# Ledger of designs, part 274: peptides against a protein of PDB entry 6UG1

Target 1, 304 residues: chain A of PDB entry 6UG1
Amino acid sequence: SNEERKRRKYFHMLYLVCLMVHGFIRNEWINSKRLSRKLSNLVPEKVFELLHPQKDEELPLRSTRKLLDGLKKCMELWQKHWKITKKYDNVGLYMRTWKEIEMSANNKRKFKTLKRSDFLRAVSKGHGDPDISVQGFVAMLRACNVNARLIMSCQPPDFTNMKIDTSLNGNNAYKDMVKYPIFWCEVWDKFSKKWITVDPVNLKTIEQVRLHSKLAPKGVACCERNMLRYVIAYDRKYGCRDVTRRYAQWMNSKVRKRRITKDDFGEKWFRKVITALHHRKRTKIDDYEDQYFFQRDESEGIPD
Target 2, 301 residues: chain A of PDB entry 6UG1 as posed
Amino acid sequence: SNEERKRRKYFHMLYLVCLMVHGFIRNEWINSKRLSRKLSNLVPEKVFELLHPQKDEELPLRSTRKLLDGLKKCMELWQKHWKITKKYDNEGLYMRTWKEIEMSANNKRKFKTLKRSDFLRAVSKGHGDPDISVQGFVAMLRACNVNARLIMSCQPPDFTNMKIDTSLNAYKDMVKYPIFWCEVWDKFSKKWITVDPVNLKTIEQVRLHSKLAPKGVACCERNMLRYVIAYDRKYGCRDVTRRYAQWMNSKVRKRRITKDDFGEKWFRKVITALHHRKRTKIDDYEDQYFFRRDESEGIPD

## One batch from the design tools (peptide; made by RFdiffusion4, then SolubleMPNN)

Design b2_p30_2_s2 (from b2_p30_2, 16 letters changed)
Fold by OpenDDE base, seed 1:
Structure b2_p30_2_s2 (fold): chain B 304 residues (1-304), chain A 30 residues (1-30)
Amino acid sequence: as target 1 above (304 residues)
Amino acid sequence: MMEKIKEYLYEYLDFDEEEIKFIESLLEGL
């Protein structure tokens, strides 16, 4: 019905704002001074120097290469620190079906919420799920004075899916779900004026995204619980930005159709949410990023 | 059902009253 369509759109918006606020809160938690002091001790001076290379005036690419090497070593150090990777409880922050949402609301299972103190302890000990691990990695880079963003791929229920019964009861459902991350890192390269993508936990990759990302889910099974629609960046100064354009090869032709921003009302609402979560002034970094997104939109073109 | 889903989601994400008020303010008029 039209009413059910409106209801699903509303719940999509509710879930989206809740997930975005959750990302904001986790970004605040990883700015903990106590955590920062502990995590800075994981990074040797030689690796710190690679993270902060001198500007090579002759060939800026040499400085970028040092930064990339420093980030690679930080990933290795992080793997050594992280002792226990827990499975997600159920599906974690991956996309739920409409039926699963209704079942979860009716069956109030006692789940253990992770409080701030428990989170900080988990990161410090290296014990937790992959999301906690990524968040801790961002905290470690920030502890080394690296301009690292927490990236969250928000997975609200698909309001475009009007099917009631999408039972995702396959034996491989968890494996397919976790094939691609929900959280990752971006690091500002001041030499190339670009964001570097870092997945320290799942794919264990560093990427300088041009046209497509390895982190973008591929295949039907992987996209069931991980649809690239809302990739939100949270920086160390409580900036909030939509960076979906970086990771979406087909933003205009495919991704936009699955977003609330497909219409003017949804676009205005989503901008209101981003603005409400953006707690810093605009910087030159934002200008370079917006220029890159503009060039990506022009290069994709308007779908015919 | 709608209120049950809100309650579940707020409990699941462990939001406080201020965070809930903030979220509800962004959903006003929807």
Scores: peptide ipSAE 0.718, ipTM 0.972, DockQ to the pose 0.810
Fold by OpenDDE base, seed 3:
Structure b2_p30_2_s2 (fold): chain B 304 residues (1-304), chain A 30 residues (1-30)
Amino acid sequence: as target 1 above (304 residues)
Amino acid sequence: MMEKIKEYLYEYLDFDEEEIKFIESLLEGL
């Protein structure tokens, strides 16, 4: 019905704002001074120096290569720190079906909510789910004065799916779900004027995204719970930015159709949410990023 | 059902009253 469509759109917006606020709060938690002091001790001086290379005036690419090597070593150090990777409780922050949402709302299972103190302890001990691990990795990089962003792929329910029962086939569902991350890291490369993508936990990869990302879900089974629609970046200064364009090959032709921003009302609302979560002034980094997004939009063209 | 889903989400994500008020302010007029 038209009413059901409106209801699903509203719940999509509710979930989206809740997930975005959750990302904001986690971004505040990883700025903990106490955590920063502990995590900085994981990074030896030689690795710190690689994270902060001198500018090579002859070949800026040499400086970028040092930064990339430093980030690789940080991933290795992080793997040594992280002792216990817990499975997600149910589906974590991956996309739920409409039926699963209704069932979850009716079944008041006491969810063990992770308090700030528990989160900080989990990160410090290296015990937690993959999302906590990624968040802790961002905290470690920030502790080393790296301009690292927390990236969150927000997975609200699909308001474009009007099916009542999407029975997800159970057996491989978890493996397919966790094949691609929900959280990752970006690091600002001041030499190339680009964001470097870092997945320290899931794919254990570093990439300089041009047209395609390895972190973009591929295949029907993986996309059932991880649909790339809202990739939100939270920086150390409490900036909030939509960076979906970086990771979406087909932003205009495919991704936009699954976003609330497909219409002017949804676009205005989503901009309001981003603005409300963006607690810093604009910087030259934002200008370079917006220029990159513009070039990507131009290169994709208008969908046929 | 709508209120149950809100309650579930707010509990699951461990939002405080200020955070809930902030979220509700962003959903006002929808």
Scores: peptide ipSAE 0.723, ipTM 0.973, DockQ to the pose 0.831
Fold by OpenDDE base, seed 4:
Order: structure tokens, then C-alpha cells, then sequence
Structure b2_p30_2_s2 (fold): chain B 304 residues (1-304), chain A 30 residues (1-30)
């Protein structure tokens, strides 16, 4: 019905704002000065120097290569720090079906909520789910004065899916779900004027995304619980930005149709949410990023 | 059902009253 469509849009918006606020809160937690002091000790001076290379005036690419090598070494150090990777409780922050949402709301299951103190302890000990691990990795880079963003692929329920019962195939569902991350890192390369994508936990990859990312879910089974629709970036200065364009190869043809921003009302609302979560002034980094997104929109063109 | 889903989300994500108020303010008029 039209009412059910409105209801699903509303719940999509509710989930989206809740997930975006959750990302904001986690971004605040990883700015903990106490955590920063502990995590900075994980990075030896030689690796710190690679993270902060001098500008090579002859070949700026050499400076980028040093930064990339520093980030690789940080990933290796992080793997040594991280002792226990917990499985997600149920599906974590991956996409739920409409039925699963209704079932979860009816089930009085007491969730073990992770308080700030518990999060900080988990990161400090190297014990937690992959999301906590990624968030801790971002905290470690920030502790080393790296301009690192927390990236969250927000997975609200699909308001375009009018089927109530999407029976997701049981046995391999978890493996397919976790094949691609929900959280990752971006690092500002001041030499190339680009964001470097870092997945320290799942794919253990570093990318300079041009047209596509390895972090973008591929295949039907992987896309059931992880649809690239809302990739939100949270920076160390409490900036909030939609960076979906970086990771979406087909933003205009495929991704836009599955976003609340497909219409003017949804676009205005989503902009309001981003603005409410964006607690810093615009910078030249934002200008370079917007220019990159513009070029990506022009290069994709309008879908025929 | 709507309120139960809100309650579930707020509990699952461990939002405080201020965070809930902020979320509700962004959903006002929808």
C-alpha cells in the first residue's frame, strides 16, 4: 500500500539517523585523550616518521609512497595489538530485513550495550568485534597526528524492497555478510590531495580509490546485508560528510535509486541530518574532495 | 510497532535521553 511505503521510508530514515548518530558517537569516543596516549605507544618512531614524510619537491609520489608504507606498517602493528576478534551479535550493524526488525522489536532480548568505558577498554586490550577494531585503528592513527576519518557504511533497511519475507539463506549468511566491511578508515594524503582508503581488519587493504573500491560489496549474497548507499565520513574535528560517491561506481544509475535522497524531500532531510552532525568549518580538504566527487559525477554521466 | 522499533534501536545503540531527543528532532515533521 501507499501507507506501507510511507511507513518503510520513515523507518528507513529512523534507522539511518540512528546509525549516523551511532557513528558520530563512536567518532567522539575514538578521540579520547586517554586512549590516544595508550595507542600512540604502539607506533614506533620509524613508523611515525613514515606517516609524516617530508614533501619530496622532485617527486611528490615518493612522499605518498612513504605514507602508504607507514599505513601498511600501522596495519601490521594493529594486527599484533588485536588479540580477540569477536563475532558480531546477530548481524551487528549490517542490514536487517523488515521481518527481522519486527521480530527484534517484539523480542525483549536484553542487548549488552557497550558503554564508552567498555569501548575504550576493549580497544586498549585489543578485544572486540571488527567494527571496534577499525574504530580503534582510526584512534591509533589519530594518536599519531594522522588526519584519519572513520568511515561508516550505514545499512538501514531497504525501503525499496516491498517484500516482507526476504528469507536470507541461513548457513553461509554470516560469511557472506562479513565479506565486506561496514566500518573502515580514510587517511588524508596532503601530497596527492586525496583520501586514501584503509581497511585494516576485513580485507586488510590500502587503496587510492579512482573509479571503484574493493570495499564495495559485489555479488547477490554479499549485497543482501551490505548495500553501498550511505558511506559517511567522521573526521577528528567532528566533521560529517557523505563520501558514498567515492565508493559507488554507479552512483547515478544504481545507488541513488536506493537512497532517501532520490527525491527532493529526502535530499533536503538528509542534508539536514548531515548538517546537524557536521560540527566544524569547511576546509580546503573539503574543496578537493568535492572537486573529486564532481569529476566522478561527470565521468559517470546520466544513466541512459 | 513503531514505538517498539524506536525503543529497540535506542536500547541496541545505547542512546541517552539527549541523543534520543536529538534523533527525534531530526524526525520531527516526517
Amino acid sequence: as target 1 above (304 residues)
Amino acid sequence: MMEKIKEYLYEYLDFDEEEIKFIESLLEGL
Scores: peptide ipSAE 0.724, ipTM 0.973, DockQ to the pose 0.877
Fold by OpenDDE base, seed 2:
Structure b2_p30_2_s2 (fold): chain B 304 residues (1-304), chain A 30 residues (1-30)
Amino acid sequence: as target 1 above (304 residues)
Amino acid sequence: MMEKIKEYLYEYLDFDEEEIKFIESLLEGL
């Protein structure tokens, strides 16, 4: 019905804003000075120097290569620090079906919420789920004065899916769900004027994304709970930016149709949410990023 | 159903009253 369509759109917006606020709160928690002091001790001086290369005036690419090597070594150090990777409780922050949402709302299960103190302890000990691990990795890079962003792929329920939910009960459902991350890191490369993508936990990859990312979910089974629609970046100065364009190869043709921003009302609302979560002034880094997104939109073309 | 989903989501994400008010302010007029 039209009413059911309106209801699903509203719940999509509710989930989206809640997930975005959750990302903001986690980004605040990883800025903890106490955590920063502990995590900085994990990075030896030689690796710190690689993270902060001097500008090579002859070949700026050499400076980028040092930064990439430093980030690789930080991933290796992080793997040594992280002792216990816990499974998600149920589906974590992956996408739920409409039926699962209704069932969860009706069946109030006691779940243990992770408080700020518990989070900081988990990161410090190296014990937690993959999301906590990624968030801790971002905290470690920030502790080393690296301009690292927390990236969150927000997974609100699909308001475009009007089908009755079939049970996603397959033996491989969890494996397919966790094949791609929903949290990762970006690091600013001041030499190339680009964001470097870092997945320290799941795929253990470093990418300089041009047209596509390895972090973008592929295949029907993986996309059931991880649909790339809202990739939000949270920086160390409490900036909030939509970076979906970086990771979406087909933003205009495919991704936009599944976003609230497909219409003017949804676009205005989503801009309101981003603005409310963006607690810093614009910088030249934002200008370079916007220029990159513009070039990506032009290169994709208008879908025929 | 709507209120039950809100309650579940706010509890699941462990939002405080200020965070809930902030979220509700962004959903106002929808």
Scores: peptide ipSAE 0.723, ipTM 0.973, DockQ to the pose 0.858

Design b2_p30_2_s3 (from b2_p30_2, 14 letters changed)
Fold by OpenDDE base, seed 3:
Formats: structure tokens, sequence, C-alpha cells
Structure b2_p30_2_s3 (fold): chain B 304 residues (1-304), chain A 30 residues (1-30)
């Protein structure tokens, strides 16, 4: 019905805000001074020096290469620190079906949500799910004074899916779900004036995204619970930015159709949400990023 | 059903009252 469509749209908006606020809170937790002191001790001086290379005036690319090497070594150090990777409870923060949400609402299962103290302990011990691990990795980089962002691919239920019963029945459903991450890291390269993408846990990759990211879900089975729609960046100064354009090859032709921002009302509302979560002043980094997004929009063109 | 789904979501993400009020304020006028 038209009413059901409105209800699903509203609940999608609610769920999206909740996910974005959750990301904001986790971003505050990883700024913990107590955690920072512990995690800085994981990074040897030689690796710290690679994270903070001098500017090579002759070849700025040499400085970027040092930073990339430092990030690779940090990823290796993080793998040694992280002792226990827990499976997600149910589907974690991956996309639920409408039926799964309704069933969960009816079956008041006490979800053991991690309190701040439990999260900090989990990160400090290296025990937790992949999302906690990524969040801890961002905390370690921030402890080393790296301008690292927490990236969250928000997975609200698909308001464009009007099917009632999408049973995601498959023996490999969990493997397909976790094939691509929901959380990752970005690091500012002050030399190239670009964000570097880092997945320290899932794909264990570092990339400089130009047109395509390895973190973008591919294939029907992987996209069932991980639909690239709302990639939100949280920085160390409590900035909040939509960075979906970086990871979406087909923002205008495909991704926009699955976003609340497909219409002017949704765009204005989503901008209000981003603004409410953005607690810092604009910087030159934001200008470079917006210029990159503009160039990506021009290069994609108008969908035929 | 919607209220139950909302309560579930707030419990699942372990929001406090201030966080809930903030979320609700962003949904006002929808």
Amino acid sequence: as target 1 above (304 residues)
Amino acid sequence: MFEKMKEYLYEFLDFNEEEIEFIESLLEGL
C-alpha cells in the first residue's frame, strides 16, 4: 500500500539516524585518552616516523610512500594485537530485512550492547568483533597523531523493497555477508591531498581510491546485507561527512535510487542530519574532498 | 508495530534518553 511505503520510508530514516548516531558515539569512544595511551605503546618509534614523514619537496610521492608503508606496518601490528575475532551476534550492523526487524521487535531478545567501558576493555585486550577491531585500529592511529577517520557504511533496511518475505535462506549467507566490511578507516595524506582507504581487518588492504574501491560490495549475495548507500566519515574532531561518492562508482545511476536523497525532501532532511552530527568548522581538507567529489560527479555524467 | 520496532532499535543500539531525544528531534516534521 501507499501507507506501507510511507511507513518503510520513515522507518528507514529513523534507522539511518540511529546508525549514524551510533557511529558518532563510537567515534567519541575511540577518542578516549586512556585508550590512546595504551594503543600508542603498540607503535614503535620507527613506525611512528613513517606515519609522520618529512615533506619531500623534490618528490612528494616519496612522502606518501613512507606514509603507506607506515600504515601497512600499523595494520601488521594491529593483527598481532588482535587475539580474538568474535563472530557478529546475528547480522551485527549489516542490513536486516523488514521481516527480521519485525521478528526482532516481537521477540524482545536482550541484545547485549557493549557499554563504553566494555568497548574500551575489548579494544585494549584485542578481543571483539571485526567492527570493534576496526574502531580500535582508528584509535591506535589517532593515538599516533594520525588524522584517521572512522568510516561506517550504514545499512538501514531497504525502503525500496516492498516484498514482505525476503527470506535470506542460504548456507553461505554469513560468509557472503562478511565478505565486505561495514567499518573501515581513512587516513589523510597531506602530501597528495587525498584520503587513503584502509581496511585493517576484513580485506587487509590499503588503497588510494580513484574510480573503484575494493571495499565496494560486488555480486548479488554480498549486496543482500551490504548495500553501499550511506558511507559516513567521522573524524577525530567530531566532523561528520557523507563520503559515499568515493566508494560508489555509479552514484547517480544506481546508488541514488536506493537513498533517501533521491528526492529534494530527503536530500534536505539528510543534510540536516549530517549538519547536526558535524561538530567542527570547515577546513581546507573538506575543500579538497569536495573538489574530488565534484570531479567524480562530472566524470560519471548524467545516467542515460 | 512501529513503536515496538523503534523501542527494539533504541535498545539494540543502547541509546540513553538524551540520545533518543536528539534522534527524535531530527525526525520532527516528517
Scores: peptide ipSAE 0.747, ipTM 0.976, DockQ to the pose 0.888; fails the geometry check
Fold by OpenDDE base, seed 2:
Structure b2_p30_2_s3 (fold): chain B 304 residues (1-304), chain A 30 residues (1-30)
Amino acid sequence: as target 1 above (304 residues)
Amino acid sequence: MFEKMKEYLYEFLDFNEEEIEFIESLLEGL
């Protein structure tokens, strides 16, 4: 019905805000001074120096290469720190079906996210799910004074899916779900004036995204619980930015149709949400990022 | 059903009253 469509759209918006606020809260927690002091001790001086290369005036690319090498070594150090990778409880923050949400609401399942103290302890011990591990990795980089962002791919239920029963039955459902991350890291490269993408846990990859990312879900099975629609970046100064354009090859042709921002009302509302979560002044880094997004929009073209 | 789904979501993400109020303020007029 039209009423059901309106209800699903509204609940999608509610769920999206809740996920974005959750990301904001986790971004605050990883700024913990106590955690920072512990995690800085994991990074040797030689690795710290690689994270903070001097500007090579002859070849700025050499400075970027040092930073990339430092980040690679940080991923290796992080893997040594992380002792226990827990499975997600149910589907974690991956996308639920409408039926799964309704069933969960009826069954009053007492699944709750970790409290701040438990989160900080989990990160400090190296015990937790992949999302906690990524969040801890961002904390470690921030402890080393690296401009690292927490990235969250928000997975609200699909308001474009009007099917009542979407039972995702399959023996490999969990494997397909976790094939791509929903949390990762970005690091500012001041030399290239670009964000470097870092997945320290799932794919264990570092990339400089040009046209496409390895972190973008591919294949029907992987996209059932992980649709690239709302990739939100949280920085160390409590900035909040939509960075979906970086990871979406087909933003205009495919991704926009599945976002609340498909219409002017949704665009204005989503801008209001981003603004409410953005607690810092604009910087030159934001200008370079916006310029990159503009160039990506021009290069994709208008969908026919 | 909608209210139960909302309550479930707030409990799942373990929001406090201030966080809930903030979320609801962003949904005003919808």
Scores: peptide ipSAE 0.750, ipTM 0.976, DockQ to the pose 0.850
Fold by OpenDDE base, seed 4:
Structure b2_p30_2_s3 (fold): chain B 304 residues (1-304), chain A 30 residues (1-30)
Amino acid sequence: as target 1 above (304 residues)
Amino acid sequence: MFEKMKEYLYEFLDFNEEEIEFIESLLEGL
């Protein structure tokens, strides 16, 4: 019905805000001074120096290469620190079907939600799900004075899916679900004036995304619970930015149709949400990023 | 059902009252 469509749209918006606020809170938690002091000790001086290379005036690419090597070594150090990777409870923050949400609302399961203290302990011990691990990795980089962002691919239920939810199949569905991450890291490269994408946990990859990312879900099965629609970046200064354009190859043709921002009302509302979560002043880094997004929009063109 | 789904979501993400109020304020007028 039209009413059900409105209800699903509203609940999608609610769920999206909740996910974005959750990302904001986790971003605050990883700024813990106590955690920072502990995690800085994981990074040897030689690796710290690679994270902070001098500018090579002859070939700035050499400085970027040092940073990339430092980030690679940080990923290796993080793997050594992380002792226990827990499976997600149910689907974690991956996309739920409408039926699964309704069933969960009817079946009040006591969620063991991690409090801030529990999160900090989990990161410090190296025990937790992949999301906690990524968040801890961002905390470690921030502890080393790296301009690292927490990236969250927000997975609200698909308001464009009006089909009666077919039960997503069991054990194989989990493998397909976790094939691509929900959380990852971006690191500012001050030499190239670009964000470097880092997935320290899932794909264990470092990318300088131009047109395509390995983190973008591919294939029907992987996209069932992970649709790239709302990739939100949280920085160390409590900035909040939509960075979906970086990871979306087909923003205009495919992704936009599945976003609340497909219409003017949704765009204005989503901008309001971003603004409410953006607690810093604009910087030159934002200008470079916006320029990159503009170039990506021009290069994609209008969908045929 | 909607209220139950909302309660579930708030419990699932363990929001406090202030966080809920903030979320609700962003949904006002929808």
Scores: peptide ipSAE 0.747, ipTM 0.976, DockQ to the pose 0.924; fails the geometry check
Fold by OpenDDE base, seed 1:
Structure b2_p30_2_s3 (fold): chain B 304 residues (1-304), chain A 30 residues (1-30)
Amino acid sequence: as target 1 above (304 residues)
Amino acid sequence: MFEKMKEYLYEFLDFNEEEIEFIESLLEGL
């Protein structure tokens, strides 16, 4: 019905805000000074120096290469630190079907929610799910004074899916679900004036995204629970930015149709949400990023 | 059903009253 469509749209918006606030809270938790002091000890001086290369005035690319090498070594150090990777409880923060949400609402299962103290302990010990691991990796980089962002691919239920009974069959679903991450890292390269994408846990890759990312889900099965629609960046100064354009090859032709921002009302509302979560002043880094997004929009073109 | 889904979501993400009020304020007029 039209009423059901309106309810699903509203619940999608509610769920999206909840996920974005959750990302904000996790970003605050990883700024813990106590955690920072512990995690800084994981990074030896030689790796710290690679993370903070001198500006090569002749060839800025040499400085970027040092930073990339430092980030690679940090991923290796993080893998040594992380002792136990737990499976997600149910589907974690991957996309649920409408039926799964309704069933979960009817079956009041007490979720063991991880409190701040338990989170900090989990990160410090290297025990937790992949999301906690990524969040801890961002905390480690921040502890080394690296301008690292927490990236969250928000997975609200698909309001464009009006089918009632999309029960996803269970067994192959988990492997396909976890094939691509929901959380990852971005690091500011002050030499190239670009964000470097880092997935320390899932794909264990470092990318300088131009047109395509390896982190973008591919294939029908992987996209069932991981639909690239809302990629939100949380920085160390509590900035909040929509960075979906970086990871979406087909933002205008495909991704926009699945977003609340497909219409002017949804665009204005979503901007209001981003603004409410953005707790810092604009910087030159934001200008470089917006310029990159503009160039990507022009290069994709407007779909016919 | 919608209210139960909302309650479930708030419980699932362990939001406090202040966080819930903030979320609801962003949904006013929808």
Scores: peptide ipSAE 0.749, ipTM 0.976, DockQ to the pose 0.893

